# Peptides against a protein of PDB entry 5EIB: the designs that were tried, part 36

Target 1, 366 residues: chain A of PDB entry 5EIB
Amino acid sequence: VDLEPGTMDSVRSGPFGQIFRPDNFVFGQSGAGNNWAKGHYTEGAELVDSVLDVVRKESESCDCLQGFQLTHSLGGGTGSGMGTLLISKIREEYPDRIMNTFSVMPSPKVSDTVVEPYNATLSVHQLVENTDETYCIDNEALYDICFRTLKLTTPTYGDLNHLVSATMSGVTTCLRFPGQLNADLRKLAVNMVPFPRLHFFMPGFAPLTSRGSQQYRALTVPELTQQMFDSKNMMAACDPRHGRYLTVAAIFRGRMSMKEVDEQMLNVQNKNSSYFVEWIPNNVKTAVCDIPPRGLKMSATFIGNSTAIQELFKRISEQFTAMFRRKAFLHWYTGEGMDEMEFTEAESNMNDLVSEYQQYQDATAD
Target 2, 366 residues: chain A of PDB entry 5EIB as posed
Amino acid sequence: VDLEPGTMDSVRSGPFGQIFRPDNFVFGQSGAGNNWAKGHYTEGAELVDSVLDVVRKESESCDCLQGFQLTHSLGGGTGSGMGTLLISKIREEYPDRIMNTFSVMPSPKVSDTVVEPYNATLSVHQLVENTDETYSIDNEALYDICFRTLKLTTPTYGDLNHLVSATMSGVTTCLRFPGQLNADLRKLAVNMVPFPRLHFFMPGFAPLTSRGSQQYRALTVPELTQQMFDSKNMMAACDPRHGRYLTVAAIFRGRMSMKEVDEQMLNVQNKNSSYFVEWIPNNVKTAVCDIPPRGLKMSATFIGNSTAIQELFKRISEQFTAMFRRKAFLHWYTGEGMDEMEFTEAESNMNDLVSEYQQYQDATAD

## One batch from the design tools (peptide; made by RFdiffusion4, then SolubleMPNN)

Design b1_p10_5_s2 (from b1_p10_5, 7 letters changed)
Fold by OpenDDE base, seed 5:
Structure b1_p10_5_s2 (fold): chain B 366 residues (1-366), chain A 10 residues (1-10)
Amino acid sequence: as target 1 above (366 residues)
Amino acid sequence: MKYYKPVKPK
């Protein structure tokens, strides 16, 4: 789905364009112009019914519909505005199905789109209410990984999207291969989301290796285990050491000893025990899939529900507040039918979410 | 791959 036709042409002409049905390409003509309100109330609202018709048709063709997975950017108008409209409409029609998102968080290091803080804040407000699971894929973290870890001097959207694809492949491993922990979206939610509003995950991936170092790197279970808990391997720009893990899932892929994985996972948990809440028992889950990702002998994917994710929301909130106090570009949103109150409600709800994460960070076992 | 150039507001 896109509000611009040229995106669909790029997907269709791509190496995998034929895996999608032609009729499942729903697109507009005008685009959202990086405006959440155009995505949500005008251009996106004109297209949403056509998307819902496709969603219904595909849902009816499922032998067992678990839920929905949306991939979108919170900085752009289509991904943010129309994406959250679509989430809302799907939630209304399928209230008993899991809503899972891969939400790409904007960063001023990656994009000069001035209104991204508005689009992100308005989107987070919708995601808090209408999603069950949200993977926070932060463009700031992706950029920092590309630049610092991968040694890419000029990271491209292609380089960032490669990390996104690796992460998505990792976190969906349990859904795609039999016999895994969290083999369905609902079990993942039950294991990862102790409180309904606190459903924002920091994903991480290992190995992250520069092209020049790939040939010299051994891939071992201990190294993967250490790397996936390193803040430098997190796809969200927050330091887990500044918060506490509520829940963790680790997904190992490749031929390895399950015993060695369990030993290393216990060791890393014990070493990092101060960064876990003590009042959630058995809050670390591990899965091992014998099938490695393409081009790697083994990998590990991390999913963390951590109170440190508040650093990401605080960053967006600070940027939002700095613009909103000046009423900068507000007329672009109000001109599409938004009220100024929707901005204050979205800001408030995101600040409440930050306060909730802080409360659970400071909570002790009774 | 269409690189979205940041459209500076006019």
Scores: peptide ipSAE 0.007, ipTM 0.447, DockQ to the pose 0.030
Fold by OpenDDE base, seed 1:
Structure b1_p10_5_s2 (fold): chain B 366 residues (1-366), chain A 10 residues (1-10)
Amino acid sequence: as target 1 above (366 residues)
Amino acid sequence: MKYYKPVKPK
């Protein structure tokens, strides 16, 4: 789905374009112009029914519908505005199904789009209410991984999207291969989401290795475990050491000892015990899939529900507030039928979310 | 979902 034809043509002409049904390509002509309100109230609203018809048709063809997965950006108008409209409409029609998202967070280090803080804040407001689980993929963290860890001097969107694809492949491993922990979206939500609104995950993928050091690095269970829990390996721009893990899932892939995985996962929890909440028993879950990712002998994928994710939301909130106080570009949103009150509601709900994470960070066992 | 009850910090 897109409001621009050129992106859909790029997918269709790409190496995987033929795996999608032609009738499942739904697209507009005008685009959203990086405006959330165009995606949500005008251009996106004209296209949403055509997308819902495809969603219904594909849902009826499923032997066992678990839920939905949306991949979108929060900085652009289509992914943010139309994406959140679709989430709302799908939730209204399928209230008993899981809503999962891969949400790409904007960063001024990656994009010059000045209105991204508005698009992100308005999107987060919708995601808090209308998703069950959201993977926060932060372009700032991806850029920093490319630059610092991968030693890329000028990271490209191709380099960032490579990290996104590895992460998405990792977190969906348990859904795609039988006999795993979190084998369905509902089990994932039950294990990862102890509180309904606190469903924002920080993902990570290991191994991440620069081209110059790949030949010298052994791939071992201890090294994967150590890298996966490193603050520099998080694909959300927050430091887990500034917060506490509510829940963690680790997905190992490749031929390895389950005993060694369990030992290393116990060791990393014990070493980092101050960064876990003590009042959620058995809050770390581990899975091992014998099938490695393409081109690797083994990998590990991290899913963290951490109170440190508030640093990401604070960054967006600060950028939003600095623009909104000046009423900068508001007429572009209100001119598409959006109310100015929705900005203040979205800001309030995101600040409430930050406050909720802080309350759970400071909570003790009785 | 299984929800945990946090103890509010005093």
Scores: peptide ipSAE 0.023, ipTM 0.565, DockQ to the pose 0.027
Fold by OpenDDE base, seed 4:
Structure b1_p10_5_s2 (fold): chain B 366 residues (1-366), chain A 10 residues (1-10)
Amino acid sequence: as target 1 above (366 residues)
Amino acid sequence: MKYYKPVKPK
């Protein structure tokens, strides 16, 4: 789905374009112009019913529908505005199904689109209410990984998208291969989401590999475990040491000793015990899949529900507030039928979410 | 390096 036709043509002409049904390509002509309101109330609203018709048709063809997975950006107009509209409409129609998202957070390091903080804040407001699980894939973190860790002097979208794809492949491992932990979206939610609003995940991946770089380095289970818990390997620009883990899932892939994995996972928990909440028992879950990712002997994927995710939301809120106080570009949103109150409500709800994360960070066992 | 040029909502 897109509000621009050129993205669909790029997907169709791509190496995997033939795996998608032609009728499942729903696209507009005008785009959202990086305006959330165009995505949500105008251009996106004109297209949403045709998307919902496809969603219904595909849902009816499922033997056992678990839920929905959306991949979108929060900085643009289409992914943010139309994506959140679509989430809302699907949630209304399928209230018992899991809503899972891969939400790409904007960064001024990656984009010069001035209105990205508005689009992100308005989107986060919708994601708080209408998703069950949200993987926060932060362009800030992706850029920093590419630049600092992968030593890419001039990161490309291809480099960032490679990290996104590796992360998405990692977190979906348990859904794609039988006999794993979190084998369905609902079990993932039960294990990862102790409080309904606190469903924003910090993903991480090891080993971090650039596109076209074959890392021939044999990684060990200890190295994978240590890298997976390193803040530099997080796909969200948060330091887990500034918060506490509510829940963690670790997904190992490749031929390895389960015993060695369990030993290393215990060691990393013990070493980092101050960064876990003590009042959630058995809050670390581990899976091992014998099937490695393509081109690697082994990998580890991290999913963290951490109160440190508030750093990401604070960053967006600060950027939002700096623009909103100046009433910068508001007329482009209000001209599409938005009220200025929707900005204030979205800011308030995101600040409430930050306060909730802080409350649980400061909570002690009685 | 930044990937996007400054763009305004249309």
Scores: peptide ipSAE 0.017, ipTM 0.481, DockQ to the pose 0.029
Fold by OpenDDE base, seed 3:
Structure b1_p10_5_s2 (fold): chain B 366 residues (1-366), chain A 10 residues (1-10)
Amino acid sequence: as target 1 above (366 residues)
Amino acid sequence: MKYYKPVKPK
């Protein structure tokens, strides 16, 4: 789905373009112009019914519909505005199904789109209310991984998207292979989301290795375990050491010893015990799938529900507040049918979310 | 440190 046709042509001409049904390519002509309100109230609102018709048709063809997965950017107008409209409409029609998102967070280090703080804040407000699980993929973190860890001097969107695809493949492993922990979206939500509003995940992936060192790196369970808990491997721009893990899931892939995985997972929890809440018992879940990802002998994917994610929301809120106090560009949103109150409500809800994360960070066992 | 912007893949 896109408000621009050129994205669909790129998918069709790609190596996998023939896998998708032609009728499932829904697209507009005008785009959202990086405006959330165009995505949500005008251009996106004109297209949403055509998307919902496809969603219904594909849902009816499912033997067992678990829920929905959306991949979108919060900095643009289409992914942010139309994406959150689509989430709301799907939630209204399928209230008993899981809503999962892969939400790409904007960064001023990666993009020049001045209104990204508005689009992100308005999107986060919708995601707090209408999603069950949100993987926070931060363009700043992806850039820093590419530059610092992968030793790419000039990271491309291709390099960033490679990290995103590896992470998406990792977190969906349990859904795609039978007999795994978190084998359905609802079990994942039950294990990962102790409080309904606190459903924003910090993803991570291992191994992350530069091309120059790839031949010298052993892929071992201890190295994967150490790397996936390293703050430098987090694909959200927050430091887990500045917060506490509410819940963690680790998904190992490849032929490895379950005993060695359990030993290393226990060791990393004990080493990092100060960074876990003590009042949630058994808050770390581990899965092992014998099928490695393509081109690797083994991998580990990390999913963290951490109170440190508030650093990401604080960054967006600070940028939002600095623009909103100046009433900068507001007429572009209000001209598409938005009220100025929707900005204030979205800011308030995001600040409440930050306060909730802080409350649970400071909570002790009675 | 100057963060470089990701470029479109060629």
Scores: peptide ipSAE 0.000, ipTM 0.397, DockQ to the pose 0.018

Design b1_p10_5_s3 (from b1_p10_5, 8 letters changed)
Fold by OpenDDE base, seed 3:
Structure b1_p10_5_s3 (fold): chain B 366 residues (1-366), chain A 10 residues (1-10)
Amino acid sequence: as target 1 above (366 residues)
Amino acid sequence: MKYYKPVRPK
């Protein structure tokens, strides 16, 4: 789905374009112009029913519909505005199904789109209410990984998207291979989301290795375990050491000893015990899939529900507030039929979410 | 390469 035809043409002409049904390409002509309100109230609202018709058709064809997965950016108008409209409409029609998102967070390091803080804040407000699971993929973290860890002097979006793809492949491993822990979206939510509003995940992937170091790096369970818990490997620009993990899932892929995985996972928990909440029992889940990712002998994917995710929301909130206090560009949103109150409501809800994460960070076992 | 060009909402 897009509000621009060129994106659909790029997907269709791509190496995987033929895996999608031609009738499942729903697109507009005008685009959202990086305006959330165009995505949500005008251009996106004109297209949403056509998308819902496709969603219904595909849902009816499922033997067992678990839920929905959306991949979108929160900085642009289509992914943010129309994406959250679509989530809302799907949630209304399928309230008993899991809503999962891969939400790409904007960063000034990656984009100069000045209104991204508005689009992100307005999107987060919708995601808090209408999703069950949101993987926070932060363009800032992706850029920093590419630059610092992968030693890419000038990271491209191809480089960023490669990390996203690896992470998405990792977190969906249990859904794609039967007999794994978290084999369904609902079970993942039960294991990862102790509080309904606190469903924002910090993903991570290992191995992350520069081209120059690939030849010298052993892919071992200890190294994967150490790397996936390293703050530098988080796909969200948060330091887990500034918060506490509510829940963690680790997904190992490749031929490895389950015993060694369990030992290393226990060791990393014990070493980092101060960074876990003590009042959630068995809050670390581990899965092992014998099938490695393409081109690797083994990998590990990390999913963290951490109170440190508030750093991401604070960053967005600070940028939002600095613009909103100036009423900068508001007329572009209100001109699309959006109320100025929705900015204040979205800011408030995001600040409430930050406060909730802080409350659970400071909570002790009573 | 910055993918998102600074585009003002139109």
Scores: peptide ipSAE 0.014, ipTM 0.474, DockQ to the pose 0.032; fails the geometry check
Fold by OpenDDE base, seed 5:
Structure b1_p10_5_s3 (fold): chain B 366 residues (1-366), chain A 10 residues (1-10)
Amino acid sequence: as target 1 above (366 residues)
Amino acid sequence: MKYYKPVRPK
């Protein structure tokens, strides 16, 4: 789905364009112009029913519908505005199904779009209420990984999207291969989300290796385990050491010893025990899939529900507040039928979410 | 790869 036709042509002409049904390409003509309100109330609202018709048809063809997975950006108008409209409409029609998102957070290091803090804040407000699971894929973190870890002098959207694809492949491993922990979206939610509003995940991937170093790097279970818990391998720009993990899932891929994985996972938990909440028993889950990702002998994917995710929301909130106090560009949103109150409500709800994460960070076992 | 040029407001 896109509000621009040229995105669909790029997907169709791509190496995997033929995996999608032609009729499942729903697109507009005008785009959202990086405006959440155009995506949510005008251009997106004109297109949403045609998308829902496709969603219904595909849902009816499922033997067992678990839920929905949306991939979108929160900085743009289509991914943020129309994406959250779709989430809302799907939630209304399928209230008993899991809503999972891969939400790409904006960064000033990646985009010069001045209104991204508005689009992100308005989107987070919708995601808090209408999603069950949200993978926070932060363009800040992706840029820093590309530049610092991968040694890319000028990171491209291609380089960032490669990290996104690796992360998405990792976190969906248990859904795609039989006999794994979190084999369905609902089990993932039960294991990862102890409190309904606290459903924002910090994904991480190992190995992250520069092209020049790939040939010289051993891939071992201890190294994968260590890198997976390293803040530099997180796809969200948060330091886990500044918070506490509520829950963790680790997904190993490749031929390895389950015993060695369990030993290394126990060792890393013990070494980092101060960064876990003590009052959630058995809050670390481990899965091992014998099928490696393409081009690697083994990998590990991390999913963290950490109170450190508040650093990401604080960053967006600070940028939002600095613009909103000046009423900068507000007329572009109000001109599409939004009220100024919707901005204040979205800011408030995101600040409440930050406060909730802080409360659980400071909580002790009774 | 579509480089989204930042649409400067007109």
Scores: peptide ipSAE 0.014, ipTM 0.498, DockQ to the pose 0.030
Fold by OpenDDE base, seed 1:
Structure b1_p10_5_s3 (fold): chain B 366 residues (1-366), chain A 10 residues (1-10)
Amino acid sequence: as target 1 above (366 residues)
Amino acid sequence: MKYYKPVRPK
């Protein structure tokens, strides 16, 4: 789905364009112009029914519908505005199904789009209410990984999207291969989401190695475990040492000893015990899949529900507030039928989310 | 869904 035809034509002509049904390419002509309100109230609202018709048809063809998985950006107009409209409409029609998202967080390090803080804040407001699970993929963290860890001097969108694809492949491993922990979206939510609003995940993928160091690096269970829990390896620009893990899932892929995985996972929890809440028993889950990712002997994928994710929301909130106090660009949103009160409501709800994470960070077992 | 009981913030 897109509001621009050129992006859909690029996907269709790409190496995987033939895996999608032609009738499932739903697109507009005008685009959203990086405006959430165009995506949500005008251009996106004109297209949403055509998308819902396809969603219904595909849902009826499912032997067992678990839920929905959306991949979108929060900085643009289509992914943010139309994406959140689509989430709302699907939630209304399928209230008993899981809503899962891969949400790409904007960063000034990656994009010059000045209105991204508005689009992101308005999107987060919708995601808090209408999703069950949201993977926070932060362009700032991806850039920093490319630059610092991968030693790329000028990271490209191709380099960032490579990290996104590896992470998405990792976190969906349990859904794609039988006999795994979190084998369905509902089980993942039960294990990862202790409180309904606190459903924003910090993902990570290992191994991440620079081209110059690949030949010298051993792929071992201890090294994968160590890298996966390193603050520099998080796909969200948060330091987990500034917060506490509510829940963690680790997905190992490749031929390895389950005993060694269990030992290393116990060791990393014990070494980092101060960074876990003590009042959620058995809050770390581990899965091992014998099938490695393409081109690797083994990998590990991390899913963290951490109170440190508030650093990401604070960054967006600060950028939002600096623009909103000046009423900068508001006429572009209000001109599409949006109310100025929706900005204040979205800001308030995101600040409430930050406060809720802080409360659970400071909570002790009675 | 199974949710944990809220703990009182200090």
Scores: peptide ipSAE 0.000, ipTM 0.403, DockQ to the pose 0.030
Fold by OpenDDE base, seed 4:
Structure b1_p10_5_s3 (fold): chain B 366 residues (1-366), chain A 10 residues (1-10)
Amino acid sequence: as target 1 above (366 residues)
Amino acid sequence: MKYYKPVRPK
């Protein structure tokens, strides 16, 4: 789905374009012009019913529908505005199904789109209320990984998207291969989301590999485990040491010893015990899949629900506030039928979410 | 390096 035809043509002409049904390409002509309100109230609203018809048709064809997975950006108008509209509409029709998102957070290191803080804040407001699980894929973190870790002097969207694809492949491993932990979206939610609003995940991946660098570095289980818990491997620009983990899932892939994995996972938890909440028992879950990712002998994927995610939301909120207090570009949103009050509500809800994370960070076992 | 030039909503 897109409000621009050129993105669909790029997907269709891509190496895997033929795996998608032609009738499932729903697209507009005008785009959202990086305006959340165009995505949500105008251009996106005109297209949403056509998307919902496809969603219904595909849902009816499922033997066992678990839920929905959306991949979108929060900086642009389509992914943010239309994406959150779709989430809302799907949630209304399928209230008992899991809503899962891969939400790409904007960064001023990656984009010069001035209104990205508005689009992101308005989107996060919707995601807090209408999703069950949100993987926070932060362009800030992706850029920093590419630049600092992968030593890419001029990271490209291709480099960032390679990290996104590795992460998405990692976190979906348990859904794609039988006999794993979190084998369905609902079990993932039960294990990862102790409080309904606190469903924003920090993903991480090891080993970090650049596109075209065949890093045939055979990592060991200890090295994978240490890298997976390293803040530099987090695809959200948060330091886990500035917060506490509510829950963690670790997904190992490749031929390795379960015993060695369990030993290393215990060691890393013990070493980092101060960074876990003590009042959630058994809050670290581990899975091992014998099937490695393509081009690697082994990998580890991290999913963290940490109160440190508030650093990401604070960054967006600060950027939002700096623009909104100046009433910068508001007429572009209000001109699409959006109320200025929705900006204030979205800011408030994001600040409430930050406060909730802080409350649980400071909570002790009584 | 930044990927986009400064863009306003259209």
Scores: peptide ipSAE 0.018, ipTM 0.535, DockQ to the pose 0.029

